# Ledger of designs, part 2: peptides against a protein of PDB entry 4A54

Target 1, 94 residues: chain A of PDB entry 4A54
Amino acid sequence: MSVADFYGSNVEVLLNNDSKARGVITNFDSSNSILQLRLANDSTKSIVTKDIKDLRILPKNEIMPKNGTKSPSTNSTKLKSAETYSSKNKWSMD

## One batch from the design tools (peptide; aimed at target 1 F28)

Design b2_p30_1 (made by RFdiffusion4)
Pose (drawn by RFdiffusion4):
Parts: C-alpha cells; structure tokens; sequence
Structure b2_p30_1 (pose): chain A 94 residues (1-94), chain P 30 residues (1-30)
C-alpha cells in the first residue's frame, strides 16, 4: 500500500536527533518527501521525512491514558446540553 | 498494528526510491 492510504493516520516518529513526535498525517509530497502532521492540540506542523530515523503507528484512542475496558461507547457530552439526563444505560435487565 | 507499521515503513522507502529513479531519468534525458 502507498502512503495515501495512511494519510490522516495518527503515528509517532523518532527523528535522527533521538527526539520523538506524534501527530495525525495530512500530506506527503513525492518529489520532496515532505510530511504535514496535524496534531490533536489544534496545531499544524510540516516536517520533511528525510529527518525520520524510524516510524511507528500508535494505538487507537487511549494513547495517553491506560485502561483495561472495552469502552464500546464514547459517552461524551462536550457542549450542546439538553433537558434530559441519562445514567449508566437507558434500559436495564431488558 | 505491527504489520501496518511495517507496511508504512516499506511504502515510504518505495516512494523515496521511485523519486530517486525519476531524478536519475531526468538527468539522463538532459
């Protein structure tokens, strides 16, 4: 597979200077081999791939926090509130 | 995830080799 399939992929990269950086890939140019990474902190960073010493794809979600649960639902409620409250599950023992 | 990481490394290396070959072909044509 080519890199186009891995565009938007969140991976971690170690550079020639033994520094590590991770971000979500946005682009790669063949002629110059230049990679743009859009990090989840609302920042964009352009890095030429020639400075990559090694590459690795990070686990999906739970990257920083460590847990042992399946987490089938995100259960997120950031912004947008309504007049209804829900706890644990809407239906129980059904 | 390990297999996908290996595929990504190989894909970047293949594309870098193709870009070097294209530059060599352009120099030979000039």
Amino acid sequence: as target 1 above (94 residues)
Amino acid sequence: EEEETEELKEAIEEEEEEAEEEKEEEEEEE

Design b2_p30_2 (made by RFdiffusion4)
Pose (drawn by RFdiffusion4):
Structure b2_p30_2 (pose): chain A 94 residues (1-94), chain P 30 residues (1-30)
Amino acid sequence: as target 1 above (94 residues)
Amino acid sequence: EEAEEEKEEFEEKLNESKEELEEEEEEEEE
């Protein structure tokens, strides 16, 4: 597979200077081999791949926090509130 | 030519990292 398939992928990269950086890939130019990473902190960073010493893809979600649950639903409620409240599950023992 | 080689090496590293991640996921399911 080419890198186009891995565009938008969140990976971590160690540079030649033993520094580590991770972010979601946005682009890669073949002529110059230049990679733009869009990090989740609403920041963009352009880094030329020649400075990559090594590369690894990070686990999906739970990257920083460590848990042992399946987490089938995100159960997120940021912004947009309604007049209804839900706890645990809407239906139980059904 | 050097830029083509660096691109190929980068692609290989991505493929290998994906395969390793898939093996870890399988182990967690077991």

Design b2_p30_3 (made by RFdiffusion4)
Pose (drawn by RFdiffusion4):
Structure b2_p30_3 (pose): chain A 94 residues (1-94), chain P 30 residues (1-30)
Amino acid sequence: as target 1 above (94 residues)
Amino acid sequence: EEEEEEEEEEEEREEETEELKEAIEEEEEE
């Protein structure tokens, strides 16, 4: 597969200077081999790939926090509140 | 069963990482 399939992929990269950086890929130019990474902290960074010493794809979600649960649902409620409250599950023993 | 599923996902991620490294090296050599 080509890199176009891995565009938008969140990966970590170690550079020639033994520094590490990870971000979600946005673009790669063939002529110059230039990679733009859009990090989850609302920042954009353009890095030429020639400075890459090595590359690795990070695990999906739970990258920084470590847990041992399946987490089938995100259960997130950031912004947008309604007049209804839910705890654990809507239906139990059903 | 859960340990086997985690090992399969890890192997798949390692294969994808090798394919991505090879694709970048081929384009740099062109």

Design b2_p30_3_s2 (made by RFdiffusion4, then SolubleMPNN; from b2_p30_3, 14 letters changed)
Fold by OpenDDE base, seed 1:
Structure b2_p30_3_s2 (fold): chain B 94 residues (1-94), chain A 30 residues (1-30)
Amino acid sequence: as target 1 above (94 residues)
Amino acid sequence: KEEEEKKKEEEKRKKLTEELKKALKEILEK
């Protein structure tokens, strides 16, 4: 199998410096042995394969920690039900 | 049944992980 067969896979990479990177494999430079990961912040990290201590494929459902994309606060605009204040025009016909 | 399916999926991911490691290793050796 080629590394290209794993494009789109979400991986966790443990580097020799004990740092970790999580991202989707987007590219592999075979000439330089560089693995490119798209990170949660949409940036790309290039990893030299020689610097990889270990890696694992993550399940598709493991949402990369979204940087706090503000969940659009569904401002539950409490549609204040327009209380149709039926202004009872009390026409006092005196 | 759900736990068994989860285990099977984990095993698949483990296998794929090993294959990816092999692919990367093969490139480093060339």
Scores: peptide ipSAE 0.576, ipTM 0.884, DockQ to the pose 0.436
OpenDDE base, seeds 2, 3, 4, 5: peptide ipSAE 0.575, 0.575, 0.540, 0.571; ipTM 0.883, 0.883, 0.883, 0.883

Design b2_p30_3_s4 (made by RFdiffusion4, then SolubleMPNN; from b2_p30_3, 14 letters changed)
Fold by OpenDDE base, seed 3:
Structure b2_p30_3_s4 (fold): chain B 94 residues (1-94), chain A 30 residues (1-30)
Amino acid sequence: as target 1 above (94 residues)
Amino acid sequence: KEKEKEEKEKEELEKKTEELKKALKEILEK
């Protein structure tokens, strides 16, 4: 099998410096042994194969953590109980 | 049945992972 058979696969790469990269395999430069990953921010990261400590293929359904999906901080908007101010319509019978 | 499916999917991903590792290693040794 060739690395090209895995194009489009979502992978997590552990580097020798203990940093991690997660992305989709877009290309492999066989002449330089460079693996190219498209990251969640649509940038491309080039990884030298010799710097890879470990890797794993992720399920297709694993949503790449979009850096920008702020977990909706469920700001528990404390529904301030709208105190129904009972506007006593004082019907002044004048 | 869902657990069995999940386990099979995990096994397939593991197999693919090893195949990719092998492919990368073969290039480095070349």
Scores: peptide ipSAE 0.586, ipTM 0.887, DockQ to the pose 0.415
OpenDDE base, seeds 1, 2, 4, 5: peptide ipSAE 0.560, 0.585, 0.545, 0.557; ipTM 0.885, 0.886, 0.885, 0.885

Design b2_p30_4 (made by RFdiffusion4)
Pose (drawn by RFdiffusion4):
Structure b2_p30_4 (pose): chain A 94 residues (1-94), chain P 30 residues (1-30)
Amino acid sequence: as target 1 above (94 residues)
Amino acid sequence: EEEEEEEEEEEELEEETEELKEAIEEELEE
């Protein structure tokens, strides 16, 4: 597969200077081999790939926090509140 | 069954990492 399939992929990269950086890929130019990474902290960074010493894809979600649960649902409620409250599950022993 | 599924997902991630490294190295060589 080409890199176009890995565009938008969140991976970690170690540079020639033994520094590490991870972000979600946005673009790669063939002529110059230039990679733009859009990090989850609402910041954009353009880095030429020639400075890459090595590359690795990070695990999906739970990258920084460590847990041992399946987590089938995100159960997130950031912003947008309604007049209804839910706890654990809507239906139990059903 | 759950452990087998986790091992398959880890193998798939390792294969995708190798394919991505090879694709970037081909572009640098051109």

Design b2_p30_5 (made by RFdiffusion4)
Pose (drawn by RFdiffusion4):
Structure b2_p30_5 (pose): chain A 94 residues (1-94), chain P 30 residues (1-30)
Amino acid sequence: as target 1 above (94 residues)
Amino acid sequence: EFEEEKEEAEEEEEEEEEEEEEEEEEEEEE
């Protein structure tokens, strides 16, 4: 597969200077081999791939925090509140 | 241009995943 398939992929990269960086890929130009990474901290960074010493794809979610649960649902409620409250599950022993 | 290429690539991956899931279901039925 080509890199187009891996566009938007969140991976970590070690550079020739033994520094590490990870971000979600946004572009790659064939002529110059230039990669733009859009990091989850609302920042954009353009890095030429020639400075890559090595590359690895990071695990999906739970990258920084470590847990041992399946986490089938995100259960997130950032912003947008309603007049209804829910705890654990809507239905139990059903 | 890069965004269009990304969208086309995601569409193709989704189609392949759907085909694989259909094949797995047929195998489980057999």

Design b2_p30_5_s1 (made by RFdiffusion4, then SolubleMPNN; from b2_p30_5, 17 letters changed)
Fold by OpenDDE base, seed 2:
Structure b2_p30_5_s1 (fold): chain B 94 residues (1-94), chain A 30 residues (1-30)
Amino acid sequence: as target 1 above (94 residues)
Amino acid sequence: EAEKKRKEAEEKKKKKEEEKKKKEEEEKKK
């Protein structure tokens, strides 16, 4: 399995400092071992793989928390329609 | 390298938690 097989997947990254980041995998720099995530605010976050404690793939129905909502631990809030994330990811391969 | 840095971060966390427990036990003895 290549890291490329996970491009466009929504993931939760747990860092060695116990901080969490959620985003869509947009790129992986193999030379520098850097994972790039697109966050819910359309910003990009670069994470060095050496700082990753754990990584899980989120089901398509989990809405990416916008930067600022601590996902509370407990209840199954039915996160509504996955439709809004589909429209803005025109990756123009030049 | 990632595993080494994970173990080092876990040891640092354990040391800070142990230091907090010692301070809380000293405060309960006053």
Scores: peptide ipSAE 0.113, ipTM 0.460, DockQ to the pose 0.015
OpenDDE base, seeds 1, 3, 4, 5: peptide ipSAE 0.106, 0.098, 0.107, 0.112; ipTM 0.476, 0.461, 0.472, 0.457

Design b2_p30_5_s4 (made by RFdiffusion4, then SolubleMPNN; from b2_p30_5, 17 letters changed)
Fold by OpenDDE base, seed 4:
Structure b2_p30_5_s4 (fold): chain B 94 residues (1-94), chain A 30 residues (1-30)
Amino acid sequence: as target 1 above (94 residues)
Amino acid sequence: SAEEKRKEAKKKKEEEKKKKEEEEEKRKKE
């Protein structure tokens, strides 16, 4: 399962410092292991995957208010249930 | 710091897990 499979998904990231970030996965830098999130204020936050304690995929019904920029039609994989993905390295860096 | 020890313990567990995953992946190629 690649990080790319979650592009455009709303996620809640729990960091190692117990801070939380919520946003849409916009990009992943495999070279630097950096996850990019777009926040509710349209700002971008880069998170080093090593700093992620836990990552939860939010159900699609928690639609961040679409400011009118066409979310790239990332194939809305029906993420059925909010799955908690522990940031264990099972993201195959293909 | 207690927080540094917790980070280091997590890093060790993650390295040990990575080693096990790499060993399991080697076993599947064989």
Scores: peptide ipSAE 0.049, ipTM 0.408, DockQ to the pose 0.053
OpenDDE base, seeds 1, 2, 3, 5: peptide ipSAE 0.033, 0.040, 0.038, 0.171; ipTM 0.369, 0.386, 0.380, 0.513; seed 5 fails the geometry check

Design b2_p30_7 (made by RFdiffusion4)
Pose (drawn by RFdiffusion4):
Structure b2_p30_7 (pose): chain A 94 residues (1-94), chain P 30 residues (1-30)
Amino acid sequence: as target 1 above (94 residues)
Amino acid sequence: EEEEEEEEEEEEEEEEEEEEEEEEEEEEEE
């Protein structure tokens, strides 16, 4: 597979200077081999791939926090509130 | 820099086209 399939992929990269950086890929130019990474902190960063010493794909979600649960639902409620409250599950023992 | 901008635009078009194909497949399944 080509890199186009891995565009938007969140991976970690170690550079020739033994420094590490991880971000979500946005682009790669073939002529110059230049990679733009969009990090989740609302920041963009353009890095030429020639400075890559090694590359690895990070695990999906739970990258920084460590947990042992399946987490089938995100259960997130950031912004947008309504007049209804829900706890654990809407239906139990059903 | 101009070549990089062109390639960014082409990639964005390709992502849009993939999203449209996925939506069409979901409609056919429904």

